# Designs tried in a protein design run: peptides against a protein of PDB entry 5FRP. Part 124

Target 1, 225 residues: chain A of PDB entry 5FRP
Amino acid sequence: VEWTESIPQIIATREDISKELNQALAKTFIDSDPRVRRTSVMIFNKVPVTEIWKNITNKAIYTSLLHLAREKHKEVRELCINTMAKFYSNSLNEIERTYQNKEIWEIIDTIPSTLYNLYYINDLNINEQVDSVIFEYLLPFEPDNDKRVHRLLTVLSHFDKKAFTSFFAFNARQIKISFAISKYIDFSKFLNNQESMSSSQGPIVMNKYNQTLQWLASGLSDSTK

## One batch from the design tools (peptide; made by RFdiffusion4, then SolubleMPNN)

Design b2_p21_3_s1
Fold by OpenDDE base, seed 3:
Formats: sequence, structure tokens, C-alpha cells
Structure b2_p21_3_s1 (fold): chain B 225 residues (1-225), chain A 21 residues (1-21)
Amino acid sequence: as target 1 above (225 residues)
Amino acid sequence: SEREKELEERRKELEELREKE
């Protein structure tokens, strides 16, 4: 743990991390102690993306990072999912594709697939997290249509079949959620109008409102778990 | 649970990787 905690500082102070250091760092990602693994993941959060790409050249580190998305330890897993998504986005924005970093990009380009494949675990907490990171990092809001399309194509270009399927399902769900939210707003407006509530449509709208709430609730994770 | 099985499998994979290094 202590050794791993020193890595961000080392990266900040040294222009080049030795091969040996990279190898040692790679081992920390697969350490039996979750604290070590957590600390390792945090390197990607504490160090600028440009410095990571410059100094972390061992592909095993990146591969191991991706593997942690499915690890048993909840905190490490959640941290990893957020970290890799953010790292992917930052890499797309700040890192140029070169011959020297090609092998690393081959791994990083699989991050979207890795994330979308987490939907197959069929866990509501994981699903919510994946939804969040997709919206925030993978496919963020972009007012420029060309940039938005380019990002989308980049994300999709390395999808496996399973990821593509989950992507489609995700989009379908988003449409449904959007529709449900819109209806919820409409229902809320209706319910706030006393005259409308006293009308013959009142009970019908209330029923639809309740159904909408139930549907929304069913898609949400249990915060207690 | 299916989730736990998948997570356990992944844990085993990580352990195997550790043994190879």
C-alpha cells in the first residue's frame, strides 16, 4: 500500500518510470489486498492522463485495470468503473494516437465494451453506475453534432457483439425513461391543479401516475445494498 | 447469485494472473 501510494509522486517528479517500476505497479493491481488494488486504481485519478500515458507503458497495468471492473470487492469495483470511464474520455480528448502508444490504445479502446458488458451481470447497482458513467464520460452531451457523432462512432467501433446488444437495450431503456419522466412531469402538473383532480380524469391520471412511479422505482437500485 | 458467480470467476482469473507473474 505504501509503495503504491508513492507512485503518483514519483510520476509527478520523474519524466520516465523505469520498466521495473511498471512491472511492480502491474502487480499491485492484482494484489490480494483490496486496499492495494484501490490505491492502484487511484493513480489513474490522481495523475493527469497525459502523464499516465507517458509514464505507464506496461500494457498489463491497463489490462488489469479493466479486469477490476468485475472484481468482488464493491468499493474497488465501483472506483474502477468510474476511473476507467473517465480515463477513456480524457484519453480521447487529450491523447493522440501514435505508433508508440498503439498497443495501449488497443486496450483502452475496449473500455466501452467492458463497461457495456457489465449490464449482463444484471445488477441494478452496477447498471446505474454504468448508466452514469456512459452519460458522463463515454457519451457526454455534446452540442456539436459532428463531434457527437464522431464520439459515438469511436465508442461503437470496438464493440463486441454483446456490447452492441447492451447498447441497443440501453438506448431503448433511455427512451422509455425519458418518456416516463415526461409523463411524470405532466402528471405532476395535472395533480397540482385541483380542478383537474376533481374531474372525471382525475382517477385515471392518478392511476397512470402510480404506474409510472412503480415502473421508475423498479429500475432503481436498492440503496441499502 | 449470477452476479456473485461472475465476480468470483473474475477473482479467480486475477489470482491466476498473479501466479503467472
Scores: peptide ipSAE 0.041, ipTM 0.640, DockQ to the pose 0.099; fails the geometry check
Fold by OpenDDE base, seed 5:
Structure b2_p21_3_s1 (fold): chain B 225 residues (1-225), chain A 21 residues (1-21)
Amino acid sequence: as target 1 above (225 residues)
Amino acid sequence: SEREKELEERRKELEELREKE
């Protein structure tokens, strides 16, 4: 753990990290101690993306990072999912594609698929996290249409069949959620009006409101789990 | 559960990787 904790500083200060260090770092991602794995993942959070790409050249490290998205240890998994999504976004924004880094990009380009495939685990907590990182990092809000389309195409260009399926399901769900939220807002406004509540429509709207709330709530994970 | 199975499979995969290194 202590050794791994020193790695971010080393990467940040050294221009050339040895092959040996990369090999050693690769091992930490698959260490039996979840604390070591966690610390390893944190390297990607603590070190600037440009420095990561410059100094971490062992492709096994990146592959191992992606694998941690499905590991048993909840804390490490959750950290990994956030980290890899953010790293993907930062890489797209800051790292040029060159011949030298092609092999690494081939791995990094699979991050979207890796994340979308997590939906098949059928865990509400994971689903929520994936939803979050997709919105925040993979397909963030972009006012520029060209940039938005380019990002979307980039994300989709490396999808497998399962990822596409999940993608469409996700979008469909988002539409439903949006619709439900809209109804919720309308119902809330109605319910806030005393005159409306006293009308013959009051009980009907209340029922619909409750149904909407129940539907929305059913899609949320248990924070205690 | 399906979740538990998936996570266990991934755990095994990681262990296999560790053994190979």
Scores: peptide ipSAE 0.040, ipTM 0.643, DockQ to the pose 0.097
Fold by OpenDDE base, seed 2:
Structure b2_p21_3_s1 (fold): chain B 225 residues (1-225), chain A 21 residues (1-21)
Amino acid sequence: as target 1 above (225 residues)
Amino acid sequence: SEREKELEERRKELEELREKE
Protein backbone atom coordinates (compact mmCIF):
# COMPACT_ATOMS: atom_id res chain seq x y z
CA VAL B 1 0.00 0.00 0.00
CA GLU B 2 2.69 2.47 0.97
CA TRP B 3 4.66 1.73 -2.13
CA THR B 4 1.65 2.25 -4.36
CA GLU B 5 0.82 5.49 -2.60
CA SER B 6 4.21 6.83 -3.54
CA ILE B 7 3.74 6.20 -7.24
CA PRO B 8 1.82 9.40 -8.07
CA GLN B 9 4.62 11.49 -6.70
CA ILE B 10 7.20 9.47 -8.55
CA ILE B 11 5.33 9.88 -11.80
CA ALA B 12 5.02 13.58 -11.21
CA THR B 13 8.70 14.07 -10.49
CA ARG B 14 10.35 11.65 -12.85
CA GLU B 15 10.33 11.98 -16.58
CA ASP B 16 11.26 8.41 -17.25
CA ILE B 17 9.69 5.53 -15.42
CA SER B 18 11.51 2.26 -15.76
CA LYS B 19 10.02 -0.85 -17.26
CA GLU B 20 10.45 -2.53 -13.92
CA LEU B 21 8.35 0.07 -12.18
CA ASN B 22 5.60 -0.39 -14.73
CA GLN B 23 5.68 -4.11 -14.18
CA ALA B 24 5.52 -3.68 -10.45
CA LEU B 25 2.64 -1.27 -10.79
CA ALA B 26 0.78 -3.72 -13.00
CA LYS B 27 0.88 -6.25 -10.19
CA THR B 28 -0.75 -3.85 -7.75
CA PHE B 29 -3.92 -3.75 -9.84
CA ILE B 30 -4.45 -7.43 -9.20
CA ASP B 31 -3.33 -7.42 -5.58
CA SER B 32 -5.43 -9.39 -3.13
CA ASP B 33 -5.77 -6.37 -0.86
CA PRO B 34 -8.56 -4.09 -2.08
CA ARG B 35 -6.74 -1.15 -0.53
CA VAL B 36 -3.84 -1.74 -2.85
CA ARG B 37 -6.15 -1.99 -5.84
CA ARG B 38 -7.91 1.18 -4.76
CA THR B 39 -4.66 3.04 -4.42
CA SER B 40 -3.61 1.82 -7.83
CA VAL B 41 -6.79 3.14 -9.41
CA MET B 42 -6.29 6.46 -7.64
CA ILE B 43 -3.07 6.95 -9.57
CA PHE B 44 -5.20 7.65 -12.62
CA ASN B 45 -7.10 10.29 -10.66
CA LYS B 46 -4.14 11.99 -9.05
CA VAL B 47 -1.78 12.13 -11.98
CA PRO B 48 -2.52 14.30 -15.01
CA VAL B 49 -3.65 12.34 -18.03
CA THR B 50 -0.68 13.52 -20.09
CA GLU B 51 1.74 12.22 -17.50
CA ILE B 52 -0.06 8.91 -17.28
CA TRP B 53 0.22 8.38 -21.01
CA LYS B 54 3.83 9.41 -20.95
CA ASN B 55 4.97 7.29 -18.06
CA ILE B 56 2.66 4.30 -17.93
CA THR B 57 3.53 2.30 -20.99
CA ASN B 58 2.67 -1.19 -19.83
CA LYS B 59 -0.59 -2.10 -21.55
CA ALA B 60 -1.36 -4.60 -18.80
CA ILE B 61 -1.98 -1.73 -16.40
CA TYR B 62 -4.70 -0.29 -18.61
CA THR B 63 -6.22 -3.69 -19.22
CA SER B 64 -6.24 -4.40 -15.51
CA LEU B 65 -7.87 -1.06 -14.80
CA LEU B 66 -10.72 -1.93 -17.12
CA HIS B 67 -11.13 -5.33 -15.51
CA LEU B 68 -11.64 -3.78 -12.09
CA ALA B 69 -14.95 -2.40 -13.33
CA ARG B 70 -16.40 -5.84 -12.62
CA GLU B 71 -14.64 -6.69 -9.40
CA LYS B 72 -16.54 -7.73 -6.28
CA HIS B 73 -15.34 -4.98 -3.98
CA LYS B 74 -17.90 -2.22 -4.30
CA GLU B 75 -15.74 0.75 -3.43
CA VAL B 76 -12.97 -0.25 -5.79
CA ARG B 77 -15.43 -1.03 -8.56
CA GLU B 78 -17.22 2.27 -8.21
CA LEU B 79 -13.97 4.15 -8.12
CA CYS B 80 -12.76 2.29 -11.16
CA ILE B 81 -15.89 3.03 -13.17
CA ASN B 82 -15.64 6.73 -12.44
CA THR B 83 -11.92 6.77 -13.02
CA MET B 84 -11.93 4.98 -16.33
CA ALA B 85 -14.76 7.15 -17.68
CA LYS B 86 -12.99 10.32 -16.66
CA PHE B 87 -9.71 9.03 -18.00
CA TYR B 88 -11.34 8.23 -21.31
CA SER B 89 -12.78 11.71 -21.61
CA ASN B 90 -9.54 13.37 -20.63
CA SER B 91 -7.62 11.21 -23.05
CA LEU B 92 -9.90 12.16 -25.91
CA ASN B 93 -9.46 15.80 -25.06
CA GLU B 94 -5.76 15.91 -24.35
CA ILE B 95 -3.97 12.97 -25.94
CA GLU B 96 -3.13 12.86 -29.60
CA ARG B 97 -3.35 9.60 -31.43
CA THR B 98 0.08 8.55 -32.63
CA TYR B 99 1.70 5.43 -33.89
CA GLN B 100 3.59 5.07 -30.63
CA ASN B 101 0.53 5.08 -28.41
CA LYS B 102 -1.70 3.08 -30.75
CA GLU B 103 -1.66 -0.04 -28.61
CA ILE B 104 -2.76 1.87 -25.53
CA TRP B 105 -5.49 3.64 -27.49
CA GLU B 106 -6.78 0.29 -28.65
CA ILE B 107 -7.43 -0.51 -25.01
CA ILE B 108 -8.74 2.92 -24.03
CA ASP B 109 -11.14 2.93 -26.97
CA THR B 110 -12.87 -0.07 -25.42
CA ILE B 111 -13.81 1.88 -22.28
CA PRO B 112 -17.22 2.93 -23.64
CA SER B 113 -18.06 -0.66 -24.51
CA THR B 114 -16.79 -1.81 -21.15
CA LEU B 115 -19.05 0.64 -19.38
CA TYR B 116 -22.15 -0.04 -21.46
CA ASN B 117 -21.67 -3.76 -20.99
CA LEU B 118 -22.07 -3.24 -17.24
CA TYR B 119 -25.80 -2.78 -17.85
CA TYR B 120 -26.05 -6.51 -18.43
CA ILE B 121 -25.17 -7.14 -14.81
CA ASN B 122 -28.68 -5.86 -14.04
CA ASP B 123 -27.69 -4.06 -10.86
CA LEU B 124 -29.51 -0.82 -10.14
CA ASN B 125 -26.56 0.79 -8.42
CA ILE B 126 -24.23 -0.06 -11.26
CA ASN B 127 -26.80 1.13 -13.78
CA GLU B 128 -27.13 4.47 -12.06
CA GLN B 129 -23.40 4.90 -11.90
CA VAL B 130 -23.02 4.04 -15.56
CA ASP B 131 -25.77 6.51 -16.40
CA SER B 132 -23.96 9.14 -14.41
CA VAL B 133 -20.56 8.66 -15.99
CA ILE B 134 -22.06 8.56 -19.47
CA PHE B 135 -23.58 11.99 -18.99
CA GLU B 136 -20.60 13.37 -17.17
CA TYR B 137 -17.69 11.98 -19.15
CA LEU B 138 -18.59 9.92 -22.22
CA LEU B 139 -21.31 12.06 -23.74
CA PRO B 140 -21.13 15.34 -21.89
CA PHE B 141 -23.24 18.31 -22.75
CA GLU B 142 -21.82 20.00 -25.82
CA PRO B 143 -23.61 22.88 -27.48
CA ASP B 144 -21.52 22.68 -30.62
CA ASN B 145 -23.21 20.26 -32.95
CA ASP B 146 -20.10 19.21 -34.79
CA LYS B 147 -18.19 18.51 -31.62
CA ARG B 148 -21.12 16.66 -30.14
CA VAL B 149 -21.52 14.47 -33.19
CA HIS B 150 -17.82 13.83 -33.38
CA ARG B 151 -17.72 12.74 -29.75
CA LEU B 152 -20.73 10.52 -30.25
CA LEU B 153 -19.21 8.88 -33.29
CA THR B 154 -15.95 8.38 -31.45
CA VAL B 155 -17.73 6.69 -28.57
CA LEU B 156 -19.76 4.46 -30.87
CA SER B 157 -16.97 3.61 -33.28
CA HIS B 158 -15.60 0.86 -31.07
CA PHE B 159 -18.84 -0.54 -29.76
CA ASP B 160 -19.49 -4.22 -29.83
CA LYS B 161 -22.97 -5.52 -30.52
CA LYS B 162 -23.84 -5.73 -26.85
CA ALA B 163 -22.77 -2.16 -26.23
CA PHE B 164 -24.93 -0.94 -29.09
CA THR B 165 -27.88 -2.78 -27.67
CA SER B 166 -27.30 -1.21 -24.28
CA PHE B 167 -26.87 2.18 -25.86
CA PHE B 168 -30.20 2.00 -27.60
CA ALA B 169 -31.88 0.73 -24.48
CA PHE B 170 -30.34 3.51 -22.45
CA ASN B 171 -31.52 6.17 -24.86
CA ALA B 172 -34.97 4.70 -24.95
CA ARG B 173 -35.08 4.73 -21.18
CA GLN B 174 -33.97 8.34 -21.04
CA ILE B 175 -36.69 9.35 -23.46
CA LYS B 176 -39.22 7.56 -21.33
CA ILE B 177 -37.95 9.23 -18.19
CA SER B 178 -38.11 12.62 -19.85
CA PHE B 179 -41.61 11.94 -20.99
CA ALA B 180 -42.60 10.74 -17.55
CA ILE B 181 -41.20 13.86 -15.93
CA SER B 182 -43.08 16.02 -18.38
CA LYS B 183 -46.26 14.18 -17.57
CA TYR B 184 -45.56 14.51 -13.89
CA ILE B 185 -45.30 18.25 -14.24
CA ASP B 186 -48.50 18.45 -16.23
CA PHE B 187 -50.32 16.25 -13.80
CA SER B 188 -49.07 18.26 -10.88
CA LYS B 189 -50.37 21.43 -12.45
CA PHE B 190 -53.68 19.80 -13.11
CA LEU B 191 -53.96 18.45 -9.59
CA ASN B 192 -53.20 21.82 -8.10
CA ASN B 193 -56.18 23.29 -9.89
CA GLN B 194 -59.27 22.66 -7.82
CA GLU B 195 -61.58 23.13 -10.75
CA SER B 196 -59.74 20.50 -12.70
CA MET B 197 -59.84 18.10 -9.80
CA SER B 198 -63.58 18.43 -9.56
CA SER B 199 -63.96 17.53 -13.20
CA SER B 200 -64.60 14.07 -14.59
CA GLN B 201 -60.95 13.93 -15.57
CA GLY B 202 -59.76 14.39 -12.01
CA PRO B 203 -59.66 10.75 -10.99
CA ILE B 204 -58.14 9.71 -14.30
CA VAL B 205 -55.35 12.22 -14.01
CA MET B 206 -54.74 11.24 -10.42
CA ASN B 207 -54.37 7.64 -11.44
CA LYS B 208 -51.95 8.50 -14.19
CA TYR B 209 -50.02 10.68 -11.81
CA ASN B 210 -49.63 7.85 -9.35
CA GLN B 211 -48.59 5.45 -12.05
CA THR B 212 -46.00 7.90 -13.25
CA LEU B 213 -44.59 8.33 -9.77
CA GLN B 214 -44.41 4.61 -9.24
CA TRP B 215 -42.64 4.11 -12.52
CA LEU B 216 -40.12 6.80 -11.73
CA ALA B 217 -39.51 5.42 -8.27
CA SER B 218 -39.01 1.89 -9.53
CA GLY B 219 -36.09 2.98 -11.64
CA LEU B 220 -34.20 4.39 -8.70
CA SER B 221 -31.75 2.35 -6.72
CA ASP B 222 -32.16 1.81 -3.05
CA SER B 223 -29.70 4.20 -1.48
CA THR B 224 -29.55 1.99 1.59
CA LYS B 225 -27.99 -0.85 -0.45
CA SER A 1 -27.94 -13.87 -9.35
CA GLU A 2 -26.36 -13.02 -12.68
CA ARG A 3 -24.55 -10.20 -10.94
CA GLU A 4 -23.05 -12.45 -8.32
CA LYS A 5 -21.90 -14.91 -10.95
CA GLU A 6 -20.26 -12.21 -12.99
CA LEU A 7 -18.46 -10.77 -9.98
CA GLU A 8 -17.36 -14.20 -8.84
CA GLU A 9 -16.03 -15.06 -12.26
CA ARG A 10 -14.06 -11.87 -12.29
CA ARG A 11 -12.67 -12.64 -8.86
CA LYS A 12 -11.53 -16.03 -10.10
CA GLU A 13 -9.89 -14.49 -13.12
CA LEU A 14 -7.97 -12.10 -10.90
CA GLU A 15 -6.89 -14.93 -8.66
CA GLU A 16 -5.66 -16.92 -11.63
CA LEU A 17 -3.65 -13.95 -12.76
CA ARG A 18 -2.08 -13.71 -9.32
CA GLU A 19 -1.09 -17.34 -9.39
CA LYS A 20 0.69 -16.90 -12.68
CA GLU A 21 2.94 -14.18 -11.25
Scores: peptide ipSAE 0.028, ipTM 0.628, DockQ to the pose 0.095; fails the geometry check
Fold by OpenDDE base, seed 4:
Structure b2_p21_3_s1 (fold): chain B 225 residues (1-225), chain A 21 residues (1-21)
Amino acid sequence: as target 1 above (225 residues)
Amino acid sequence: SEREKELEERRKELEELREKE
């Protein structure tokens, strides 16, 4: 753990990290101690993306990072998911595609697919996290239409079949959620109007409201679990 | 659950990787 914690400083101070250090770092990502794995993931958060790309050249590190998205330890997994999504976004924004970094990009370009594939685990907590990182990092809000489309196409261009399926399902769900929320708001307004509640439509709207609420609630993970 | 199975599989994979190193 202590050794791994020192790595960010080393990366920041050294222009070229030795092959041996990269190999050693690669091992930390698969260490049996989740604290070591956590610390390893944190390197990607503590070190600027440009320095990571420059100094971390061992492909195994990136591959291992992606694999941690499905690891058993919750904290490490959650950290990893956030980290890789952020790293992907930062890489797209700051790292040029060159011949020299092509092999790393081939791995990094699979991050979206890796994340979308997590939906198949069918865990509400994971799903929520994936949703979050998608909106924050993978497909962030972009007012420029061209940039937004370009980002979308970039993300989709490396999808496997499963990721595409998840993507479509996700979008469909989002539409439904959005619709449900909109209706919830409308229903709430209706319910707050006493005149409307006293109408023949009152009970009908109330029923629909309850159904909507239940549907929304069913999609939310229990934060206590 | 599917989650538990997947996470367990991943755990095994990680263990296998450690054994190879």
Scores: peptide ipSAE 0.039, ipTM 0.646, DockQ to the pose 0.096

Design b2_p21_3_s2
Fold by OpenDDE base, seed 3:
Structure b2_p21_3_s2 (fold): chain B 225 residues (1-225), chain A 21 residues (1-21)
Amino acid sequence: as target 1 above (225 residues)
Amino acid sequence: KEEEEKRKELEKELEKLREEE
């Protein structure tokens, strides 16, 4: 009898604690101290995705996480970008879409758009980080064609117009890089063949190889500044 | 002082979330 009377109080206390915790956490994401903001982002990195979705029910926390992608403090911003991309990927893999979590999913589904919109800042370090998290978390290598297409469609389904534009620009860059790498491999094979080097095509291939290397180097050198 | 208290409180709540797993 006493245990059954304590359960509603414990549940109410836990719900109240959960609500108070969510309210407290929401404030920490907007704290003036970058260390507090960093610690707040680290919740999403340190706690399993399933427990985050269960315990963090205040949508303002998720919205605030996404806003930190444009944070002035470099370390907090960089951590936030990695964390939100990883959290998005983990959520897609581990969290079911239910009626109860719909409002949170509406926010989480904007993570790809939020990330692709960072390209408009025109910061090379941000661009490199966004490139990295896209390949690692948003559009990871998937050998299964149906899964790969499904992931791509999921990522694109919530794009704003700006994200869609940057996505096409990014894909065009990736196609060029992939083509350049393929040609680099072909040229390297050709250059390693002494018979091919002695041919009338040798100088032509060498020139194309050098142009490809210069293009690759120029694309990479802008990343090192 | 207040910022350090908030950090400690947040660290404590993070630790509780880990202990509930």
Scores: peptide ipSAE 0.036, ipTM 0.569, DockQ to the pose 0.041
Fold by OpenDDE base, seed 2:
Structure b2_p21_3_s2 (fold): chain B 225 residues (1-225), chain A 21 residues (1-21)
Amino acid sequence: as target 1 above (225 residues)
Amino acid sequence: KEEEEKRKELEKELEKLREEE
C-alpha cells in the first residue's frame, strides 16, 4: 500500500524534473557563450532521435536550434546546419506523426525550408555546406523510386516561396553539372577514337571538349575555395 | 562560473540520457 502511494509522487517528480530540465535547456540554446550554444546543439547529435523526441518536449528548444543556423559564430552555425539536417532525416525515418508530437513536427517540417533559405545569405561556405547536407540528409541517394518520390514530396511540402526558388536553382545547377560531365565522357570517348578524330567532326568535338573542361574547372575551383 | 556550471549540468544530463539506452 505505501509503495503504491509513492509511485504518483515519483512520476510527478520526474515530470517536474523533466519540465525544469527542458526550461534549463531552452536557456542554454540562447546563451551568450558560443561554447554553451555548441554544447546544446551537440545534444541532438549525441542522443538518439527517439530519446530526443521523448525527453525534449519544449518547442522553444527546437525553434532555438533552427535559429542557430543563422548565427554569426561560424563553428556553432556549421554544427547547427549539419545537426538539424541529420535530425530531420532521422526524425523522418524513426519518428511517427502523432497528435501528441504535432507541434514539434510543425517546427521540424520547416528544417528543409530553413536550410534552402540559407542560400540567400550569398556566402560560399554556407552554400557548400547546404549543398552537402541536402545530398547527405535531406535528399539522400535512394534507389527505390517510391521512397525517393515520397521523401522529395515530404521535403517540398513545407517549402516557402523562397525555398522553392532556391530548390529549382539548385536542381538546375545539378542538371547542368550532370549534363556537362556526360558530355565530357562522350567527348573523351570520341577523342580517344582515332577514326573519329580524323573525321570532319574532330575539330568541332575538340572545341566542345575544351569548353566543357573550362566550365568544369571553373565550377570545381569555386567548390575548392 | 554560472556558464561552466550550466555546461557541466548539461554534460551530466547528456551522460544520463546515454546510460538509459
Scores: peptide ipSAE 0.045, ipTM 0.580, DockQ to the pose 0.039
Fold by OpenDDE base, seed 5:
Structure b2_p21_3_s2 (fold): chain B 225 residues (1-225), chain A 21 residues (1-21)
Amino acid sequence: as target 1 above (225 residues)
Amino acid sequence: KEEEEKRKELEKELEKLREEE
């Protein structure tokens, strides 16, 4: 009986402590010292995603994390971009969508848009980093087609107009790269074939080619009989 | 056990941030 009567007070005290910790943590994301901001971001990287979602309930913390993706301090920004992308991926894999966490999910679901919007900064280093985290965390290689499509639809479902524009531009770049690689392979094969034609096998290949032409010519002549 | 350790790690990291404020 006495143990049961102490439980509500312990729960209330823990909620108060949790609230204070959340308030303190919210301030550290906007601290003037980049070391404090870095440490704050590192929580999301070091602590398991399930424990973050359980203990960090203040929306302002998640919003502040997303804002650090555009911060002036290079190291903190780079850390934040990697951390938020990883945190998004882990959240999608490990955190269920409930009524209680809906409001946090509304923020977390904006991570893809936040990342794709960084392309508008037109910084090469940022672009390379965003490319990296997209392939590693947002849209990772998934051999299961249904899972891959589901992930893609999840990512796209919360895009703003700018993120869609960046997404299409990125896909267009991938197609161009794929095409360039294909052409390089074709060219390499062609060069190898020319080198082989310049070798002692050249006359043999030419003879086979001439035989093929003669066969084609004979086949065409028989169709006219 | 593992979940309890992870909670303690989070609490410790949050407390460090509070001490830095």
Scores: peptide ipSAE 0.022, ipTM 0.554, DockQ to the pose 0.028
Fold by OpenDDE base, seed 1:
Structure b2_p21_3_s2 (fold): chain B 225 residues (1-225), chain A 21 residues (1-21)
Amino acid sequence: as target 1 above (225 residues)
Amino acid sequence: KEEEEKRKELEKELEKLREEE
């Protein structure tokens, strides 16, 4: 009987300790020292996703993590972008959607939108990093078509209007690059045939080839500036 | 001093979370 009466007090004490811990952690994400902010972000890399969801119950921590994606300190920002993308992927794979975690999921489901909104900063290094984490964590290569489509629909279902616009622009860019590469290959095969070069089509193909190369070169040079 | 103390506190709490795994 006495042990049963101690259980509510132990649970209440653990809840209070957990609450105090969560309040202390929430303050570290907004600390003036970038090293403190970095250490706070590293929690999400060092602790398994299941334990984070169990022990970090303060919504302000997750919201603060997402805000660090726009941090002025380069190292903290870059770490945060990688961390939040990985955490999103791990959460989708390992965390079930329940009534109890619904409010945290409402925040986590905004990670894709948060990342796609970084393209509006128009910073090349940020764009490259966002491209990288999209292919690694948000939309990983999946050979199963149904799983790939389901993941895509999950990512898109929580997009704001700005994220949707960025996604469309990104896909339009990829389609154009893929089409240009395909044309480059076809032109290269044609140009390697000397008989085809001496034909009436030779000059027309050469002109289209040069236009394709100039377009590819301009798109790649914009990635180096 | 206060920031270093907060960092050490956070590192200790992270270690506790790892020991509970």
Scores: peptide ipSAE 0.046, ipTM 0.585, DockQ to the pose 0.039

Design b2_p21_4_s2 (from b2_p21_4, 12 letters changed)
Fold by OpenDDE base, seed 3:
Structure b2_p21_4_s2 (fold): chain B 225 residues (1-225), chain A 21 residues (1-21)
Amino acid sequence: as target 1 above (225 residues)
Amino acid sequence: KKALEELKKEIEKQLEELKKE
């Protein structure tokens, strides 16, 4: 009986250790030393995506990673941009969406928007890098049309208005959006399914999806003109 | 700064070890 009472304490202790580690890691992403920040970003490159998702549960870490894409230190920024794009792609390929990881996915799903928003900096080097990671990681070449469309729809489904604008300006011509139009029904179904998964924010999600659809429609109309 | 780097290394190590279990 006494041993059984100690097990919850041990589990709690392990959880505490995990929490402490996550908290410590979160602090390193905002460290004043760019080397520290670099090392933090490199964790996402060195550790398998599945292990990251399992062990890094502090949302602040992921949020901080995304913020580094706009940091002043060029090397860290460039590393971060590549890292987050790759991490996004790996996550899509290897991580299932569950109720437990929903909150992290909400952050990760903003990576495409985060990247496309970098075009507004109007820096040629950044633009080139963003182009590179988009075609390498976000929207890679896929010979299977269904998979390609699904990936495209996934990327677009979480775009903010600015990201959509950038997408149509920089990438729409290359992706043959005409193919995405043919799958509009699939897009609608995809969005509806995602909405059903987030029951408590239903109206807000619906509004966002409607806006997304409107933007897609508008962007496509503008490209055909 | 050194402590943070060490902590990162330890975290990385722990994450890798957890993969092997």
Scores: peptide ipSAE 0.042, ipTM 0.549, DockQ to the pose 0.026; fails the geometry check
Fold by OpenDDE base, seed 2:
Structure b2_p21_4_s2 (fold): chain B 225 residues (1-225), chain A 21 residues (1-21)
Amino acid sequence: as target 1 above (225 residues)
Amino acid sequence: KKALEELKKEIEKQLEELKKE
């Protein structure tokens, strides 16, 4: 176990971690020993996000990380959930979307859905943790309205149906409805101006956003009745 | 155990290669 503590340093200091190292690391995420799995998850906490994206290129590592969110071992699961959320946030803030990292982003973009889907486990401890990481990492307080909108839309853009439902059930009500409604026009304009939204996915994101606003609006109407 | 051992071996190999450069 002690040598695994050297892995973060190796990843942080070495340029171009070998394919073999990535493959070996991927196997540690599915190791039978929870301590090994824990140590592997900790790499994502100890190594800067930029270095992780640079050096960890094996998709299996990222997919395995996401799978650990449903780990039976409590400590590993809790660590994984926190790690995933933080890593997602850091990635959004620090990692540019390029053609080269597209495949990894496709996985990372599923983190919000992965987290929101944990609500369906119907475990109070998991629910509390998911709530915590959502407000700490996924949808943190941001005074800049455009940044807030962009983050929200980014999070929602890759939601599966279940995650979207969970979002409405657990989180949407905590979002300032008045802000969402009042800025709808601004958000729509913002979305239309974003090159990433001009893609075939743009209308899908807009539709999801509109559904969110409609839900928020309907919730207000129900509260006034 | 096997995965950890493989990782260790690969790390050691990589470290040895770095020392030879």
Scores: peptide ipSAE 0.107, ipTM 0.680, DockQ to the pose 0.021
Fold by OpenDDE base, seed 5:
Structure b2_p21_4_s2 (fold): chain B 225 residues (1-225), chain A 21 residues (1-21)
Amino acid sequence: as target 1 above (225 residues)
Amino acid sequence: KKALEELKKEIEKQLEELKKE
């Protein structure tokens, strides 16, 4: 097991990981020993995302990673769920979509659906973990509205029907509320700036502020019904 | 055990090839 700790270093240092090495690595994700599977998942945590995308080109590795989200072994499953979510977020932030990596992106783009589908297992611990990784990695707090909307659209763009259903049931309301609160705070800050109220934009901002307040009020009333 | 052993062998092979360059 100690030599497996050298694998991340090898992947990080070598530009050309052989096809054979990728194939051998793919097999470790389905090994009968949970410790081996754990070590394989840890590669995605220890190696920079850019190096993983560069050196791990075998689709089977990524597919196998996703399958471990439903692993029976609790520790491996929990590690995998966190790893997948983090890897997805890092990939969105750091990896460009190219013709060469298109096939890998097709797999990575299914991570959100894979995670949301875990709600159907109806396990409290899994649900809590999925909630955590969604708000930490998939849909993190983003002060820039355009970036936040873009991220949300990216996450939703590859949802299957089940993932959409679970999203609306579990997280959509929280995201909407968070977004509205953020806008409310921004408007409040703007209104508190004395110089901005005298500007030609003052009435426009006030109108948007009032609309946001009305939306919040209606949303809160609907939540109590 | 078999998958890990195969991976180990492949890593060792790759390391040996790097030493020859």
Scores: peptide ipSAE 0.111, ipTM 0.669, DockQ to the pose 0.018
Fold by OpenDDE base, seed 1:
Structure b2_p21_4_s2 (fold): chain B 225 residues (1-225), chain A 21 residues (1-21)
Amino acid sequence: as target 1 above (225 residues)
Amino acid sequence: KKALEELKKEIEKQLEELKKE
């Protein structure tokens, strides 16, 4: 266990981690010993996000991190949920989207869906933790309306159907109607500006938009009664 | 245990390579 404490320092100090080291690190996330898995997750907490993105290039490490959110060991699972939420937030704030990191972003963009899908486990402790990390890291307090809307749209844009349903069930009700309307306007602008309505994701985004509209309409009708 | 040992060996190998430069 003591040698695993050196891994964060190595990742933080080395600019070029070998392919072999990345492969070896990926295997530790699926180790049978929960202490090994825990130590591997802690790398994401101890190393700056910029250094992780620079030095950890093996996709299997990121996919394995996300998989631990549903593992049986409670302590490792709880650590993983907090870690991935924080890592997602830090990545959005500090990491630019480039051609080189596109494949990693495709994985990281699934973190919100991964977290919202945990509500379907129907565990009260997990639900409480998911609520906590959503409001701390995924949808943090932001006084700037444009930034807040942009963050929300970013989170929603990669939702699967189940995550979207969970969002409306658990968190959408906590969004002020005024903010939801502003987001709708901005979302409409975003959809209009993105030529990607012709992409395979266009219909999915439109469906989410329509669901948001229906929710807003129902919420407005309930507030006016 | 095996994965951890492999990681340790790879780290040690890379550290040794850096000392030779």
Scores: peptide ipSAE 0.106, ipTM 0.680, DockQ to the pose 0.022

